# Ledger of designs, part 1: peptides against a protein of PDB entry 6FRK

Scores and structures below are computed, not measured.

Target 1, 411 residues: chain A of PDB entry 6FRK
Amino acid sequence: NEEVLNAMLKEVCTALLEADVNIKLVKQLRENVKSAIDLEEMASGLNKRKMIQHAVFKELVKLVDPGVKAWTPTKGKQNVIMFVGLQGSGKTTTCSKLAYYYQRKGWKTCLICADTFRAGAFDQLKQNATKARIPFYGSYTEMDPVIIASEGVEKFKNENFEIIIVDTSGRHKQEDSLFEEMLQVANAIQPDNIVYVMDASIGQACEAQAKAFKDKVDVASVIVTKLDGHAKGGGALSAVAATKSPIIFIGTGEHIDDFEPFKTQPFISKLLGMGDIEGLIDKVNELKLDDNEALIEKLKHGQFTLRDMYEQFQNIMKMGPFSQILGMIPGFGTDFMSKGNEQESMARLKKLMTIMDSMNDQELDSTDGAKVFSKQPGRIQRVARGSGVSTRDVQELLTQYTKFAQMVKKM
Unless a header shows other numbers, all headers, positions and changes below count from the first letter of the chain.
Peptide ipSAE was made for these designs. It is ipSAE averaged over its two directions, with the distance scale d0 held at 1.0 Angstrom where the peptide's residues are scored. Compare it between designs on one protein only; published cut-offs may not apply.
The geometry check fails a fold that doesn't show the stated peptide or that is severely misdrawn somewhere.

## One batch from the design tools (peptide; made by RFdiffusion4, then SolubleMPNN)

Design b1_p8_1_s1 (from b1_p8_1, 3 letters changed)
Fold by OpenDDE base, seed 4:
Structure b1_p8_1_s1 (fold): chain B 411 residues (1-411), chain A 8 residues (1-8)
Amino acid sequence: as target 1 above (411 residues)
Amino acid sequence: VLNELLKL
């Protein structure tokens, strides 16, 4: 039993390291999971894999919890939010995303460009802010970020703005001059929250980077960017551990809407490849689509058909940037998107729909569609011929359906 | 949930 536990923990530890989780955190997780598992309960015929998975999930949830409450803006007050982070972290884009998020929630929001180092920083911020109809401040002539930040904060305070976001200079490296500038800006504007923006794609460097910022400035919140790419999100755990600060939001793409509040359980579920059905539900409810209630009720009852999956794909095809949505669907994660751009992913969905168009109502409406095909393999050949695809393509579709239907039955 | 998620 201990050998089986150690083998399974080795696989989990390998997968977490491949997910950019810091080696120290993976070691700590391993020992915490071992200590949390009763070997006697594992002997009593409980599903050992499910027990280990639950223990791993529980300990990952603890690693993402810094033990401190996230700062939240106060309605009707002036909340100054300073952004810090390296160049290329997505900091400037994230400032615009956060401003837009609060604006859509009915907050009086503005942006300040205190990046004097990067040529065209103010033009970029102005372009993003103008597209989103967000008020902005900055200078083309002032070179002192302290002056720009102070004047901008004072202006927007006097105009009774509720959310005042200050973007600062980034550098390619952690330079002492950058940290001195950040401290001078922070001292001048006295921010209510300092947000560290981190690129998830830097992998094992997340700990050292996050620590370097925390050791110099009073980072109180973290935003993790580029979680739509090759980054599996393990760097987020490193950021929390190093900063002792909560993740408040995640950036999931390049669009202004590719931004969501951080939720611990959905994030860990996604990190483990379990999908994020809850975050997917919330994203749906935010876009106010009328025809939704009927399928929530079916999923609550553990019912999921191939027709339900087809209707899913039709709806995906009506949605914008597919990468995020597919990455939230259990069994349609990184492997579906890993080989192509958004257009190729659309072409794959259209191919899957074309396969389902060759299915009959008995196949589509079965609560166990995969079992209908497994009992009569001739159906796979019929559907493959009808849709002009290989029998393998039909089997891959049925495998995806089975993974999803099994998850719905466990909800 | 997912049809809802995907009608977005």
Scores: peptide ipSAE 0.000, ipTM 0.348, DockQ to the pose 0.030; fails the geometry check
Fold by OpenDDE base, seed 2:
Structure b1_p8_1_s1 (fold): chain B 411 residues (1-411), chain A 8 residues (1-8)
Amino acid sequence: as target 1 above (411 residues)
Amino acid sequence: VLNELLKL
């Protein structure tokens, strides 16, 4: 039993290392999982694999929870939010995304460019802010970030802004001069929240970078950027461990709306390639399609049919940028997207819909569609012939459906 | 690889 546990934990550890999880955290996770698994319960004939998966999931959730409540802005007050992070982390873009998020929620939001180091920083912020209709402040001539930040914060406090976001300079290296400048800005403006912005694609460097910022400035929140379909997200665990601060938002793309509140359970589910059903539900809710209410109510009741999956595929085809939404569907993770452009992804989805078009209402409307096919294998052959596909393609669809339906039943 | 590990 211990050899089987050690073999499975070795596979999990390998996968987490490949997901850019820090080697120290992976070792600690292995020890915590070993301590959390009752070897007596594993002897009782319970599915050892499910127990280990659940223990791994539970310990990953703990690694993303710093045990500290996230700061939240107070309505009708001036809330100063200072951004810190390396150049190329997506900090400036993330300032605009956060400003736009609060503006869409009916907050009086503004942006301050206190990046005097990067040529064109203010022009870039001004361009992003103007496009989003967000008020902004900055200088082309003032070189002291403390002066710009102080003047901008004072201006927007006097104009009764509720969300005042300050973008600071980012440098390519951990330079003491950068950290002193950030500390001087923080001391001058007295921010209500300091947000560290981290690029998820930096892999094993996430811990050392996040620690260097936390050791110099009072980081209270983390935002992880570049969590598009290529970033495995393991660096987020390193950021939480190093900063002891919650992840508050994630950046999922290049658009100003490719930004969402961080949810621990969906994130760990996605990191493990289980998909993000909550984010899928939230995104389906944002579309306000007339048929969405009935689907959401079924999902809340743990009901999911092949028809509900077909309707979801129709909705996804209407949404345009397909890669992000497929990555939220269980079993359509990295392997489904890693091989193709948007057109190939759409062609694969259209193939799945064509398979479902060859199903009957009893198959489509069954709350256990996979069991209908498993009890009568002749149905698979009928559907395969009707849709012009292999029996394997139908079995792969039913396997994907089963994974999704099992997750919906656990919600 | 994580997807393969979670292939039940």
Scores: peptide ipSAE 0.005, ipTM 0.377, DockQ to the pose 0.025
Fold by OpenDDE base, seed 5:
Structure b1_p8_1_s1 (fold): chain B 411 residues (1-411), chain A 8 residues (1-8)
Amino acid sequence: as target 1 above (411 residues)
Amino acid sequence: VLNELLKL
């Protein structure tokens, strides 16, 4: 039993390392999971795999929760939010996304560009802010970010702005002078919240970078960017551990709407490759489709048919940023997003629907559609001929369905 | 990755 547990934990640890989780956190998690699993309960014929997964999930949830309540802006007050992070972290884009998020909620929002180090930083912010109709401040001539930040904060305070976002210079490892400049800006404007922005793709470097920021300024919130279908997000755990600060939002693409409040359960589910079924349920509920309750109830009971998958594809095609929704479906995120534009992903989805349009009700409504096809291979050939596709394309669809149906059964 | 772990 202990050898089987150690083998399964070795696999989980390998997975977490491949997901860019810091090696120290993976070691600690392995010890915590070992301590949380009763070996006697594992002997009682319970699915040993399900127990280990639940224990791993529970320990990852604890690693994402710093035990500190996230800062929230106060309505009718002036809330100064300072952004800090590396160059290329998506910090400037994230400032615009956060401003737009609050603006859509009826907050009076503005942006300040205190990045004097990057040529064209102010033009980039101005372009993003203008497209979103967000008021902005910056200078083409002032080189002191303390002056720009102070003047911009004072201006927008006097104009009764509720959300005042200050973007700062992005940094590289060797720029101690920039680190002092950030502290000077923080001291001058006295922000209500300091947000560390990190790129999910930087992997094992997340801990050291997040720590370097926390050691210089009082980081109170984290935003993780580039959580697109390829970003495994394991570095986010390192940022939470190093900053002792909650993740408040995630960036899920390049568009200004590719921004959402952080949810622990969906994030850990996605990190484990379980998909974001909870976030899919939430997005499906936001559409107020009459059939949503019946689908959600089937999913909760671990029932999932090819028809239920077809209905989800119809719903996905009615939803906005198609990339985000596909990245939430288990088994679609990595392979669907990797190779093409939103149009190519939509064309692939339409192809899958066309294959399902050639299926009969017995195939569509089966609780194990893949088993119906495996028992009678002549069905695959019929569907392939009916939809004008190869037998391989039908087998690939059934493989995707099987992956999803197995995940729904594990909920 | 967990899906591959879940196939082993």
Scores: peptide ipSAE 0.000, ipTM 0.380, DockQ to the pose 0.023
Fold by OpenDDE base, seed 3:
Structure b1_p8_1_s1 (fold): chain B 411 residues (1-411), chain A 8 residues (1-8)
Amino acid sequence: as target 1 above (411 residues)
Amino acid sequence: VLNELLKL
């Protein structure tokens, strides 16, 4: 009935508000979901929860789509990309990440520091650019960001650079002077793309901040940063709504590789606590792990063993920025990402592997490993003693395995 | 492999 629908929609609306989704967008989504749900289809015995989840997912996808095609650089042309955003948004780090992303794809890429307000801005950009072997321009003596940006863009245009990234100042206290400086720089360099960098952790402030930038400068793209932290990403919906501009990339940590092209489906799945399944797919495909084909075939057959999970943990340990990969795995992200640095996440994974090292081949190679342990509880006590852990730690591992194996069987 | 686990 309509009361049950209203109760479930109230829970979804509460969860979206707790995910930093703007209250106006949550209200509009509630009305759109109500209008999209056929109550007659709900009467036919379909899983009411799945129908509401699907309707919510579709409406969130529409909220992330501005209806505008993202700008893309043209190969063999000079593409000027201007970055704008608040100080502490991760703007300077994101400039370096974007430069490195294009460099790895065989683009002739460079960086310009036009932040004259922050004394350490050029040193920070220079340090990041030097580590990534990216050419850079800036000044220690020129105080006009328009001069630095113009000279740097002209220099790199004359040197036939394809991607010219301009980092600007991010002043917090004088909004008018920041916006005037951004307009003067934009008018001087005539950028092909203006990228607004937004911190996902600012929560409900995302709408007001994104709107303030769009009302002053012609923002054409958004990059969302700090999606590795406590930010649930709901502020990204507010940025798209305010800027009417697509999210082009996301920043997912402090490392230069902690940067990926924005994908709508993965992002909404993560926002709903479903995990970032598709982003984990792309990231493991980029790593060209030779052992992928053999387990691909097992997964097509709905088979997943504790040994298969162990081999995946070995692969994850080889993949580098480990916090991101765990945060993308459904059911690992919440329990493994709790308050720990990358080293604690690695230590937890090593602990799980050490528990599995105390299992026998019958336990590891069983297509129903959890049932092997449930039928003979003495196995849990043996494994716990062999690995130096509690019986609870072994039960937690088996619970995680069961969640994974159930996902594989639903595929 | 988490890739196809997650593609299907």
Scores: peptide ipSAE 0.005, ipTM 0.430, DockQ to the pose 0.031

Design b1_p8_1_s2 (from b1_p8_1, 3 letters changed)
Fold by OpenDDE base, seed 2:
Structure b1_p8_1_s2 (fold): chain B 411 residues (1-411), chain A 8 residues (1-8)
Amino acid sequence: as target 1 above (411 residues)
Amino acid sequence: LIKELLKL
């Protein structure tokens, strides 16, 4: 029994190390899992693998929970949020993403650029803020970040802003001068929350980086960036362990919308390669499928039309990057679609939709669309000509539709 | 349904 436990724990430890989980945390996890597994329950014929997986999952959830409640902004108050982090962590992009998130939730949100060290920092922030229609403050001439931050916070307080986000200078190295500047800014503006932004792609360096920030500034929240495709997110565990602060959001890509509230269970499920079923459900529910009830009722009756398939393709196109959606499905590894396969898949969906745009309402709304085309093969030729495709492409679409309609009838 | 649409 102990040999089987040690073998399974070795596989899990290897997978966590390959996920950039810190070696010390992996060792501690192994000890905690060994202590949490009752060897007597393992003797009782329970699926030993499932029991170990559940114990590992439970201990990973504890490593992501610092036991501290995340700070939340108060509606109708002035909430000052200071961002800290290294250059290249995605800090400036994350400030814009967070501002846009709160703006979309109906908060009066603004951005302050207190990054005087990086040439063009203010231009970049101004460009991002202008695209998102977010009010911004900064200077081209003032070199003291304390002055810029203080003036910007005062201005936006006087204008009754609810969310005031301050972007600070990032440097390439943990320099004492950077931490002194951050402390001076924090002391001047008295932020309600200090957010540390960490790049997940730095792997084992996440612990040392997060610790260096926590030892110098009162980090109260963490945002993890670059959780798109290649970063398996193990650095997030190191950030929580070092900062003793909750992860509040994650950055999942380069777009302003590639920003999500952090959820512990989905994140650990994804880290273990179990997928993110909850995030998939939430993303499917955030699609205001104005017709979700009508579709659910049709599906309950085993009805599925070519129009229903067209609407589902429109919805998939609205879900964003197909690689992110696949990465939410259990058993689809992060490598299942390289960036090349995503563009090809979207082009394929668009081609299928273009074929359906050449169909008539009788063909689209038939509960047996494939039979309508099989009875009158001249319809296939009409649709093929109308959409500029081969008769084979139309037959392939009808074959795919028939497979889906058969699956809906089995649900 | 989404899982099967995604197998396309």
Scores: peptide ipSAE 0.007, ipTM 0.498, DockQ to the pose 0.114
Fold by OpenDDE base, seed 1:
Structure b1_p8_1_s2 (fold): chain B 411 residues (1-411), chain A 8 residues (1-8)
Amino acid sequence: as target 1 above (411 residues)
Amino acid sequence: LIKELLKL
């Protein structure tokens, strides 16, 4: 029994090391799991694999818990959030993602660019903020980040903003000049929260980097970026261990909506390759199924229109990247949708929607949309011209609709 | 539905 336990723990330890979990944490986890497993209960015919998996899961959950409550913004108050991190950590992109997250929740949000060190930092922030319709502040002429941060915070306080995000300078490495600048900015603006942004893709360097920031600056929260796959979640454990600060959000891609609140249970489940059934359920529930009561009722009657198909394509596009959805399903590896196939699939859905935007209500709301087009071929030519596509592309759409409508009639 | 969309 101990040999089987040791073999299974060796496999788990190898997988955790491959997932960039710090070797000291893996060693501690192995010892804690061994101490938590009753070998006598393992003899009672319980699935040994499930017991080990549960013990590993429980100990990983403890490693991600800093024992400190995460800071949360107060509604109707001014909340100053200072971002810190190395250049290339995704800090500037993460500022925009966090601002957009709060804006979508009905918070009055703004962005300040206090990065005077990187050429084009303000233009990048301005571009991201403008696309998201987020108010922003910065300077092309002021070189002191303390002045920019102070003026920007004062401006947005006077305008009664609730979430004031300050993006700071990064460096390629930890430098005393970076930490001095960060301390001067922090002292001037007195942030309610200091967020350390860490790139998960740096692997075993996560601990040393996170520690260097915490030893110099009062980091209170962590955001982990570039979690675009299963393989590199282990740096998050190192960040929590080094900073003693909670992970509050994760960045899961390049899009402004590739940003979610950190959930311990789903994250550890994903790290163990168990999938994220909870996050899949949450994403399926965030699909406002309330508009789907009418759809479910139509589907129960075997009715499916081109409009119903269009609404489903909109819902799928709202779910975000298909790779993330598939990565939530147990046994679907991230490799099943190459990054190329995802952009192509989204572009294809968008093309199909553009074709449907050129259809009329009679065509969209017909319970036999394909028959409407087959009876009057001139409709295909109209829709093709209206959407800038070939008559073949419209016929392919109608062929797909017919396949879906036939599937619904069999449900 | 998702499986048929992924065949698109």
Scores: peptide ipSAE 0.009, ipTM 0.502, DockQ to the pose 0.162; fails the geometry check
Fold by OpenDDE base, seed 5:
Structure b1_p8_1_s2 (fold): chain B 411 residues (1-411), chain A 8 residues (1-8)
Amino acid sequence: as target 1 above (411 residues)
Amino acid sequence: LIKELLKL
């Protein structure tokens, strides 16, 4: 029994090391799991694999929980959020993603570029902010980040902004001057929250980097980026351990929408290669697909209309990026939808919905919508003209609908 | 349904 436990723990430890979990944390986790497993319960014929997986899962959940409540902005107040992190961590992109997240939630949000070290940092921030319609501040002439940060924070405070995000310079490990600059900026603007941005792909370096930032500035939150790549996110555990700060958000791609609140259970399930079944269930539940008992009943009776298809397309578009949905399904790698294919797929769904917006209730609510159009070809020409598409595009939609309706009849 | 939509 102990040999079987040691063999299975060796496989789990190998998988955690391949997930970029720090070797010290993997050793500690192995000891904690050994201490938490009752060897007598393992002898009773219970699925030894499930017991070890559950014990590992519980210990990983504890490693992601720093025991500190995440900072949350106060509505109707000024909240200054300072970003810190290495160059190439995705810090500047993450500032824009967080600003856009709060803006979509109805917060008056702005961005400040206090990165004077990187040529074109302000132009990049300005470009991202302008695309998202987020107010921004920075300088082309001022080289002191303390002056820029102070002036920008004062300006946006006077304009009654609720979320004021300050992006700082990102530099390499050996620049003591950067850490002093970050401390001077933090002292000048007195941020309500300091966010450390970490790239998930830096692997075993996460601990030493996260510690170096925490030793210089009061990091209170962590954001992990590039979780759409080959990085399984094990470095995030090292950042939490070193900063003693919660992960608040994750970046899951390059788009401004590739940003979500951190959820512990989904993250650990994904780290263990279990997929994100809970996050898929939560997203399905957040879609209020259960309020579609009527749709589930129709599907069980082999009924599927063009309206039912339209409502499903609306639901899928509400789920957010398809890459995130796929990355939740066990055995679909994050690479299954190349970043270019997702925008194309969403544009394709939106085109199909625009065609259906030109259909009438008789066409949408027919249990044989394709037959309604086949009996009266003038309907295809009407819908094509109404939606600004070809008659071929409408026929392709009806062909897709027919394939779905046939699949539903076989369920 | 999702798999067939993802072939879009």
Scores: peptide ipSAE 0.007, ipTM 0.479, DockQ to the pose 0.163
Fold by OpenDDE base, seed 4:
Structure b1_p8_1_s2 (fold): chain B 411 residues (1-411), chain A 8 residues (1-8)
Amino acid sequence: as target 1 above (411 residues)
Amino acid sequence: LIKELLKL
């Protein structure tokens, strides 16, 4: 029994190391899991794999809990949020994402660019802020980030902004000059929260990087970026361990909407490849799909039309990057859609929708749309001509529809 | 349904 446990724990430890979990945390996890598993309970015929998985899940949940309550902004107050992190961490993009997140929730939000080191930092922030209709402050002439941050914070406080986000300079490396600048800015603006932004893709370097920031600046929150890439999120555990600060949000792509509140249970479930059914349900509910109830009732009756399929393609296009949706479905790894395959899949859906746009209501609303086309092959030729596609492309669509309609009848 | 839509 102990040899089997050790073999299974070795596989889990290897997978966690491949997920960028720090080697010290993996060692600690292994010993904690061994101590939490009763070998006598494992002998009683319980599924050994499920017991180990549950013990691993429980100990990973503890590793992302810093034991401190996350800071949350107070409604109707002025909340100053300072961002810190290396260049390329996604810090500037994350400032815009956080501002947009709060703006969409009805908070009066603004952005300050206190990055004087990077040429075009203010233009980039201004572009992002303008696109999102977020008020912004910065300078093209002021070189002191302390002056810019102080003036911007004072301005937006006087204008009764509730969320005041300050973006700071990043460097390619940890430099004492960067840390002194961050400390001077923090002392001048007295932020209610200091957010460390970390790139998840830096792997085993997450611990050392997060520690270097925490040792110099009072980091109170962590945001982890690039969790849509090759990074499996194990670096997040290292950030929490080093900063003793909660992860408050995650960045899941390049778009302003590719940003979500951190949820411990879904995150660990995703890290273990269990999927995120709750996050999938939440995303489906956030889409305000006006006809989800009507669709669910049709599906319960085994009815599925070409129009119902068209509406589902529209819904999928609204859900954002297919890679994120797939990563939420149990048993679909993030590898199933490389970034190249996602654009191709979206182009394919758009092509299928363009074919359906050339169908008539009788064809779209038929409970047996494929049979309507099979009885009158001239309809295929009409739709093909109307959509600028081959008759083969229309037949492929009808074949796909038939497969879906057969699945709905089996549900 | 989503699983099958994504196999397209």
Scores: peptide ipSAE 0.007, ipTM 0.483, DockQ to the pose 0.161; fails the geometry check

